# Peptides against a protein of PDB entry 4N78: the designs that were tried, part 96

Target 1, 186 residues: chain A of PDB entry 4N78
Amino acid sequence: HFQVICRLLGYQGIAVVMEELLKVVKSLLQGTILQYVKTLMEVMPKICRLPRHEYGSPGILEFFHHQLKDIVEYAELKTVCFQNLREVGNAILFCLLIEQSLSLEEVCDLLHAAPFQNILPRVHVKEGERLDAKMKRLESKYAPLHLVPLIERLGTPQQIAIAREGDLLTKERLCCGLSMFEVILT
Target 2, 155 residues: chain B of PDB entry 4N78
Amino acid sequence: MAELQMLLEEEIPGGRRALFDSYTNLERVADYCENNYIQSADKQRALEETKAYTTQSLASVAYLINTLANNVLQMLDIQASQLRRMESSINHISQTVDIHKEKVARREIGILTTNKNTSRTHKIIAPANLERPVRYIRKPIDYTILDDIGHGVKW

## One batch from the design tools (peptide; made by RFdiffusion4, then SolubleMPNN)

Design b2_p14_8_s1 (from b2_p14_8, 6 letters changed)
Fold by OpenDDE base, seed 4:
Structure b2_p14_8_s1 (fold): chain B 186 residues (1-186), chain C 155 residues (1-155), chain A 14 residues (1-14)
Amino acid sequence: as target 1 above (186 residues)
Amino acid sequence: as target 2 above (155 residues)
Amino acid sequence: MYLPVFKEGIEERE
């Protein structure tokens, strides 16, 4: 699903969706969630020390239950606050999954374009084969597929310009060093 | 453009008219030949004349058809060439627009990105003092304490 | 890897 969304929206659509999600998250965090957090801070025990281990797990649980009674009984926390937190969480997860899906698509595009852009994979050299010979063979094999040099040789100036720009755009992908998710987390 | 216009407006219509006129003339020639054969005392001569007229008429029609066909083919070739040029121009514009749109889109999404911080693998500094392994005495959890809790089958 | 097209957007944000 996320792959389809990425393909459908493209960079522009993803940008728009991400911007809107960020606005929503910001609104939730600075609005409702902040208010609940402030309220929770007011009812939070000022001193909550770990009880002695001698009380056992049940005793410790009862202790914390008692200390947090006001929070647990806060009905709006379960209904509204947790829902808002769920929405924020979903938004974050959505952004993460979109970025991951986009990265996969970009990697796929890069891999498909690689033979046409003189990007050769690291060749696994079997024992006894010379790396240099294998690399030369690969270079020779893919040399006719190099699109930009081919167009530079045979194409019009306009075609050359388009080919160069297209080549650049093909090579430049977010997955090469950029993260949207890190921006969302800030 | 001038050649195409000439073909469309003059040569092809002219050729069609000529062919039509030729059809009308063929009917007249046929009538003449028929009457000439019937009225002529020398049937052999009349037949030879008919053959001559027929051959000439067929040759003329063949020529007209060939000329018209060639003009139509030429017209189609010119039109095909024009369409190819137009297609090339449209494709060029389309590609330029697409590249521009892509650049805009990338700038927009770029606003929402930051450089991936390669988390410097914090060298896990091994704590210098190996804390003496606190002998964890695993007290066996007596699960029998739970035997009275729940709707379990009393064995 | 230098991503100039995306960098313009990053610079605009900063």
Scores: peptide ipSAE 0.230, ipTM 0.810, DockQ to the pose 0.651
Fold by OpenDDE base, seed 2:
Structure b2_p14_8_s1 (fold): chain B 186 residues (1-186), chain C 155 residues (1-155), chain A 14 residues (1-14)
Amino acid sequence: as target 1 above (186 residues)
Amino acid sequence: as target 2 above (155 residues)
Amino acid sequence: MYLPVFKEGIEERE
């Protein structure tokens, strides 16, 4: 599903969705969640000492239940605050999954474009073969597929300009060194 | 443009008219040849004249058809060339717009990105000396050490 | 890796 979303939205759509999600998360954090946290801090027992071990586990549990009774009975905490936290969590997860899916798509694009951009994978050299010779052979094999040099030789000035720009856009991907998720976490 | 216009407005219509006129003329020639053969005392001469007119008429029609066909082909070639040029122009504009849109989109998403802290994963240079796997000697966990830690019920 | 196409956006944030 996330892969389909990434394909449908593209960079533009993903940017818009991410911006809106960030706004929502910010609103939830600075609004309702902050208010509940403040309220909880006010209701939190100022002095919560560990009860004596002599009361046993049931007694200790009862003690804490009593001390936290106001918090436990705060119905809005369970219904509203936890729901908002779930929404924030879902938003974060959504952003993470979108970025991961986008990265996969970008990697696929890079891999597909690589032969046309003179980007060759490191070939596994069997014992006894010279890596250099194998790489040269591979380079020679794919040389006719190099798009920009081909267009520079055969194309119009306009085609050459478009090819160069297209090549640049193909090479530059977010997965090469940028992260959206890190921005979401700050 | 002038050549295409001339073909469309003058040459091709003119050729079509000429071909139509030729058809009418062929009918007249046929009638003439038939009457001439019937009325002539010298049938051999009349036949030779008919052959000559038939040959001339066929040659004329063939010429008219060929001329018209060539003009139509030329017209189509010019039109095809114009369409190809238009297509090329449209494609160029489309590609330019797409590239521009992509750049804008990338700028927008770029606002939401930061450089990946490539923590230089220190190549854990595997120490050349493979430290001998220290055989994990399972020391039995003496839980009695925890007996004094916490308020456990000493039964 | 320098990504010039995204650079403008990054600089705007920063």
Scores: peptide ipSAE 0.223, ipTM 0.811, DockQ to the pose 0.758
Fold by OpenDDE base, seed 5:
Structure b2_p14_8_s1 (fold): chain B 186 residues (1-186), chain C 155 residues (1-155), chain A 14 residues (1-14)
Amino acid sequence: as target 1 above (186 residues)
Amino acid sequence: as target 2 above (155 residues)
Amino acid sequence: MYLPVFKEGIEERE
């Protein structure tokens, strides 16, 4: 699903969606969640001492349950605050999954474009074969596919410009060194 | 453009008119030949003249048809060339627009990105015991993992 | 890797 979304939206659509999600998250964090946190801080016991270990785990739990009774009984915490936190979580997960899916698409694009851009994978050399010889053969095999040099030789100035720009755009991908998710966490 | 215009406005219509006029002329020639044959005492001569006129008329019509056909073909070639040029121009514009849109989109998404902090590789303190570097056997990257991604050919 | 188109966006944010 996320792959399809990435393909459908492209960079522009993804950017728009992520910007809107960030706005929503910001609104949730600075608005409702902040208000609930402030309220919770007000209701928090000012002095919460560790009960004696002699009370055992059940007694300690009961102690904290009693101390936090007002918080636990805060109905809006369960219904509204937790829901908002879920929404934030979902938004974060959505962004993560979109970025991952986008990265996969970009890698695929890079791989598909590689033969046309004189980017050849390192070939596995069997014992006794010279790597250089294999690479040269591979280069020779794919040399006719080099798009930019081909267009530079045969194309019009406009075609050459377009080819160069296209080549650049093909090489420039987010997965090469950029992260959206880090910005979201920020 | 001037050549195409000349073909469309002058040569082809002119050729059509000439061909039409040739019909009238052929009718006149036919009438002449018929009358000449009837009136001539020398029927053989009249027949030979008729043959000559017939041959000339056929040659004339053939020439007119050929000229017209060539002009039409030339017109079509010019039009085809114009269409190809227009197509090329449209394609260039389209590609330019697409590139521009892509650049805009990338700028927009770029706003939402940051450089991946290459985690400072913690100085892997090489353990003091120089274990002989296990020859890194490059395992070929299995690209089959990507076979399910996109419309790629499953081998 | 030089990503100028994306970098322009990053610089606009900053």
Scores: peptide ipSAE 0.215, ipTM 0.812, DockQ to the pose 0.705
Fold by OpenDDE base, seed 3:
Structure b2_p14_8_s1 (fold): chain B 186 residues (1-186), chain C 155 residues (1-155), chain A 14 residues (1-14)
Amino acid sequence: as target 1 above (186 residues)
Amino acid sequence: as target 2 above (155 residues)
Amino acid sequence: MYLPVFKEGIEERE
């Protein structure tokens, strides 16, 4: 699903969605969540000492339950605050999954474009074969597929300009060195 | 442009008119040949004259058709060339617009990105006050105290 | 890796 979303939205659509999600997250954090956190801080016991070990696990649990009774019984905490936190969490996860899916799509695009851009993988060399000779043979095999040199030789000046720009845009991808998720966490 | 205009406005319509006129003339020639054959005492001569007129008429029509066909073909070639040029221009504009849109999109998403800091050394700044590891002597929690609580199988 | 096409957006954010 996330891969389809990435393909459908493209860079522009993803940017818009992520910006809106960031606004929503900011609104939730600065609004309702902050208010509940402040309220929780006010009702939090000022002094919560570790109970004596002599009370055992049940007594310790009862002690903490009693100390936090006002917080646990705060019904709006479960219904509103936790729901808002869930929404924030979902938004963060959505952004993460979108970035991962986009990265996969970009890698696939780079791999598909590689033969046309004179980007050749390192080939496995069998015993007795020279790597250099094999690479040279591979280069010769794919030389006719090099798009920019082909267009430079046969195309109009306008076509050459378009081919060069297209080549650059094909090579430049977010997955090469940029992260969106780090910005979201900030 | 001048050649195409000449073909469309003058040569092809003119050729079509000429062919139509030729049809009318052929009908007149046919009537003449028929009447000449009927009225002539020398049927052999009349037949030879008819053959000559028929050959000449067919040659003339063939020439008119060939000329018209060549003009139509030339017109189509010029139009095809014009369409190819227009298609090329449209494709160029389309590609330019697509590249521009892509650049704008990349700028927009770029606002939401940061460099992947391979900062190797997040020096975990050890908090200066190393709280002395209080040797937490883990007293083994005796869970046997819970053996009597619940529906557990009394072995 | 220098990604010029994205750089303008990054600079705008900073």
Scores: peptide ipSAE 0.213, ipTM 0.808, DockQ to the pose 0.688

Design b2_p14_8_s2 (from b2_p14_8, 6 letters changed)
Fold by OpenDDE base, seed 4:
Structure b2_p14_8_s2 (fold): chain B 186 residues (1-186), chain C 155 residues (1-155), chain A 14 residues (1-14)
Amino acid sequence: as target 1 above (186 residues)
Amino acid sequence: as target 2 above (155 residues)
Amino acid sequence: MHLPVFEEGIEKRK
């Protein structure tokens, strides 16, 4: 599903969706969630020390349950606050999954374009084969497929310009060094 | 452009008219030949004349058809060439626009990106104080205490 | 890898 969304929206559509999601997340965080956090801070125990390990896991759990009783019993926390947090979480997950899907598509595009752009895969050398010979063979095999040099030789100036720009756009992908998700986390 | 216009406006219509006129003339020639054959005392001569007229008429029609066909073919070739040029121009424009749109889109999404930071794995600092091993008494954990915590389905 | 087209967007944010 996310792959289809990425294909449908493209870079521009994804950008728009991400921007809107960021606005929503920001609004939730700075508004409702912040208010609940402030309220929670007010009811939070001022001193909550770790109980002695001698009480065991059940005793420790009961201790914390008692200390956090007011928070646990806060009805709006269970409903509204958690829902808002879920929305934020969903938005974050959505962004993550979109980025991952986009990265996969970009990688596929790069792989498909590679033979036409003089990008040769790392050659797995079987035992006994010379790496250099295999590389030369591969280079020779794909040399006729190099699109930009071909167009530079045979094409009009306009075609050459378009080919170069197209080549650049094909090579430059977000997955090569950029992350949207990191921006969302800041 | 001038050649195409001449073909469309003058040569092809003119050729069609000539062919039509030729048809009319052929009918007249046929009538003449028929009458001449009937009225002539020398049937052999009349037949030879008819053959001559028929051959001439067929040759003229063939010529007119051939000329017209060639003109039509030429017209089509010119039009095809024009269409190809137009298509090429449109394609170039389209590609230019697409590239531009793509660049704009990339700039827009770029605003939402940052360089991939290698997440510094927070070194889990082991607590320095080895707590003395207290004898662990295994008591069953009552998980029902957590039943009121979270979005669990109330059975 | 330098991504100039995308980076132009980053610079605008800044």
Scores: peptide ipSAE 0.326, ipTM 0.805, DockQ to the pose 0.635
Fold by OpenDDE base, seed 5:
Structure b2_p14_8_s2 (fold): chain B 186 residues (1-186), chain C 155 residues (1-155), chain A 14 residues (1-14)
Amino acid sequence: as target 1 above (186 residues)
Amino acid sequence: as target 2 above (155 residues)
Amino acid sequence: MHLPVFEEGIEKRK
């Protein structure tokens, strides 16, 4: 599903969706969640001492239950605050999954473009084969597919310009050095 | 442009008119030949003249048809060439627009990105053994670095 | 890897 979304939206669509999600998350964090946190801070016990270990786990639990009674009884915490946190979480997960899916698509694009851009895959050398010879063979095999040099030789100036720009855009992918998810976390 | 215009406005219409006129002329020639044959005391001569006129008329019509056909073919070739040029121009514009849109899109999404913190992989201090500079073999882009990014392609 | 087209966007954010 996320792959399809990435294909459908493209960079622009993904950017728009991400921007809107960021706005939503920001709104949730700075608005509703912040207000709940402030409220929770107000109802937090000012002094919460660790109960004696002699009370055992049940006693300690009861102690904290008593100390946090006002928080536990805060009905809006369970309904609204947790829901908002879920929404934030879902938004984060969505962003992560979109970025991952986008990265996969970008990798596929890079791989498909590689033969046309004089990018050769790592060749596994079997025992006894010279890496250099195999690489030269591959270079020779794919040499006719090098698009930019081919167009530079045979194309019009406009075609050459387009080919160069296309080549650049093909090579440049987010997965090569950029992260959206890191921005979302900040 | 001028050649196409000449073909469309002058040569082809002119050729069509010429063919039409040739029909009228052929009819006149036929009438003449018929009358000449009837009135002539020397039927053999009249027949030979008729053959000559017929041959000439057929040759003339054939020439007119050939000329017209060639003009039409030339017109079509010019039009085809114009269409190809137009198509090429449209394609170039389309590609330029697409590239522009893509650049805009990339700038937009770029706003939402930051440089990946390349975990400073500890400089694996390569042991000092100066192995001879292995000729710069273009290190193939190791796409395996991207294997950890996304669920999909287990190579 | 230098990604100039994307980086232009990053610069705009600053």
Scores: peptide ipSAE 0.330, ipTM 0.811, DockQ to the pose 0.775
Fold by OpenDDE base, seed 3:
Structure b2_p14_8_s2 (fold): chain B 186 residues (1-186), chain C 155 residues (1-155), chain A 14 residues (1-14)
Amino acid sequence: as target 1 above (186 residues)
Amino acid sequence: as target 2 above (155 residues)
Amino acid sequence: MHLPVFEEGIEKRK
């Protein structure tokens, strides 16, 4: 699903969606969540000492339950605050999954474009074969597919310019050095 | 441009008119040949004359058709060339617009990106006040006290 | 890898 979303939206659509999600997250954090956190801080016991070990595990649990009774019984915390936190979490996860899906799509594009851009993978060499000879043979085999040199030789100046720009845009991908998710976390 | 205009406005219409006129003339020639054959005492001579007129008429029509056909073909070639040029221009504009849109999109998403910090060394800045690890001597919680509480399998 | 088109966006944010 996320792959389809990435393909449908493209860079521009993804940017718009992520910006809106960030606004929503910010609104939730600065609004409702902040207010609940402030309220929780007010009801938080100022002094919560570790109970004596003599009370055992049940007694210790009961102690903490009693100390936090006002927080646990705060019904709006469970219904509203946790729901908002869930929404924030979902938004963050959405952004993460979109970025991952986009990265996969970009890698696929790079791999598909590689033969046309003189980007050749390192080939496995069998015993007795020279790597250099095999690579030269491979290069020679794919040389006719090099798009930019081909267009530079046969195309109009306008076509050459477009081909060069297209080649650049094909090579440049976010996955090569940029991250969106890191920005979302800040 | 001038050649195409000449073909469309003068040569092809002119050729069509000539062909139509030739049709009318052929009918007259046919009538003449028929009458000549009927009225002539020398049927052999009349037949030879008819053959000559028929050959000449067919040659003339063939010439007119060939000329018209060549002009139409030339017109179509010129039009095809013009269409190809227009297509090329439209494609160029389309590609330019697409590249521009892509660049804009990349700038927009770029606002939401940062460099991947390959610096593995997130120096966990240890809080300066290392609270002295209170050696919490974890007394082992003797869980055996709970052995008698619950439906546990008495070994 | 230098990504100039994307980086233009980063510069605008700063």
Scores: peptide ipSAE 0.322, ipTM 0.808, DockQ to the pose 0.674
Fold by OpenDDE base, seed 2:
Structure b2_p14_8_s2 (fold): chain B 186 residues (1-186), chain C 155 residues (1-155), chain A 14 residues (1-14)
Amino acid sequence: as target 1 above (186 residues)
Amino acid sequence: as target 2 above (155 residues)
Amino acid sequence: MHLPVFEEGIEKRK
């Protein structure tokens, strides 16, 4: 599903969606969630001493449950605040999954374009074959597919310009060094 | 453009008219030949004249058809060339626009990106001091300590 | 890898 979304939206659509999600997340965090957090901080016990270890894990749990009873019983916290947190979480996950899907698509595009851009994969050399010879053979095999040099030789000036720009855009992908998710987390 | 216009407005219509006129003339020639053969005392001469007229008429029609056909082909070639030029221009514009749109889109999404921090995997420094396992001493839980905490109904 | 087209966007954010 995320792959399809990435294909449909493209860079422009993804940018728009992410911007809107960021706005929503910001609104939720600075609005409702912040208010609930402030309220919770106010109702939190001012003095919460660690119970003696002698009470064991069940006793300690019961102690904290008692101390936090008012918080646990706060119905609005469970219904509204947690829902908003879920929405924030979902938004973050959505962004992550979109970026991952986009990265996969970009990698595929790069791989598909590579033979046309004189980018050859490192070939596993079987034992006994010279790496250099194999690489030269591959270079020679794919040389006719080099798009920009071909167009530079046969094309009009306008076609050459377009080909160069297209080549640049094909090579440059977000996955090569940029992250959107890191921006979302900050 | 001038050549195409001349073909469309003058040469091809003129050729079509000439061919039509030729058709009418062929009928007249046929009638003449038939009458001439019937009325002539020298049938052999009349036949030879008919053959000559027939050959001439067929040659004329063939010439007219060939000329017209060549003009039509020339017209089509010129039109095809014009269409190809237009197509090339449109394609160039389309590609330029697409590239531009892509650049804009990339700039926009770029605003939402940052350089991937090669996060140096912070070596999770294992806490040096292994907390000694605190021996769990089972002491009975005195629940009475909690009796004073809360709105307990003092009976 | 230098990504000039995307980097133009980053520069606009700063």
Scores: peptide ipSAE 0.330, ipTM 0.810, DockQ to the pose 0.648

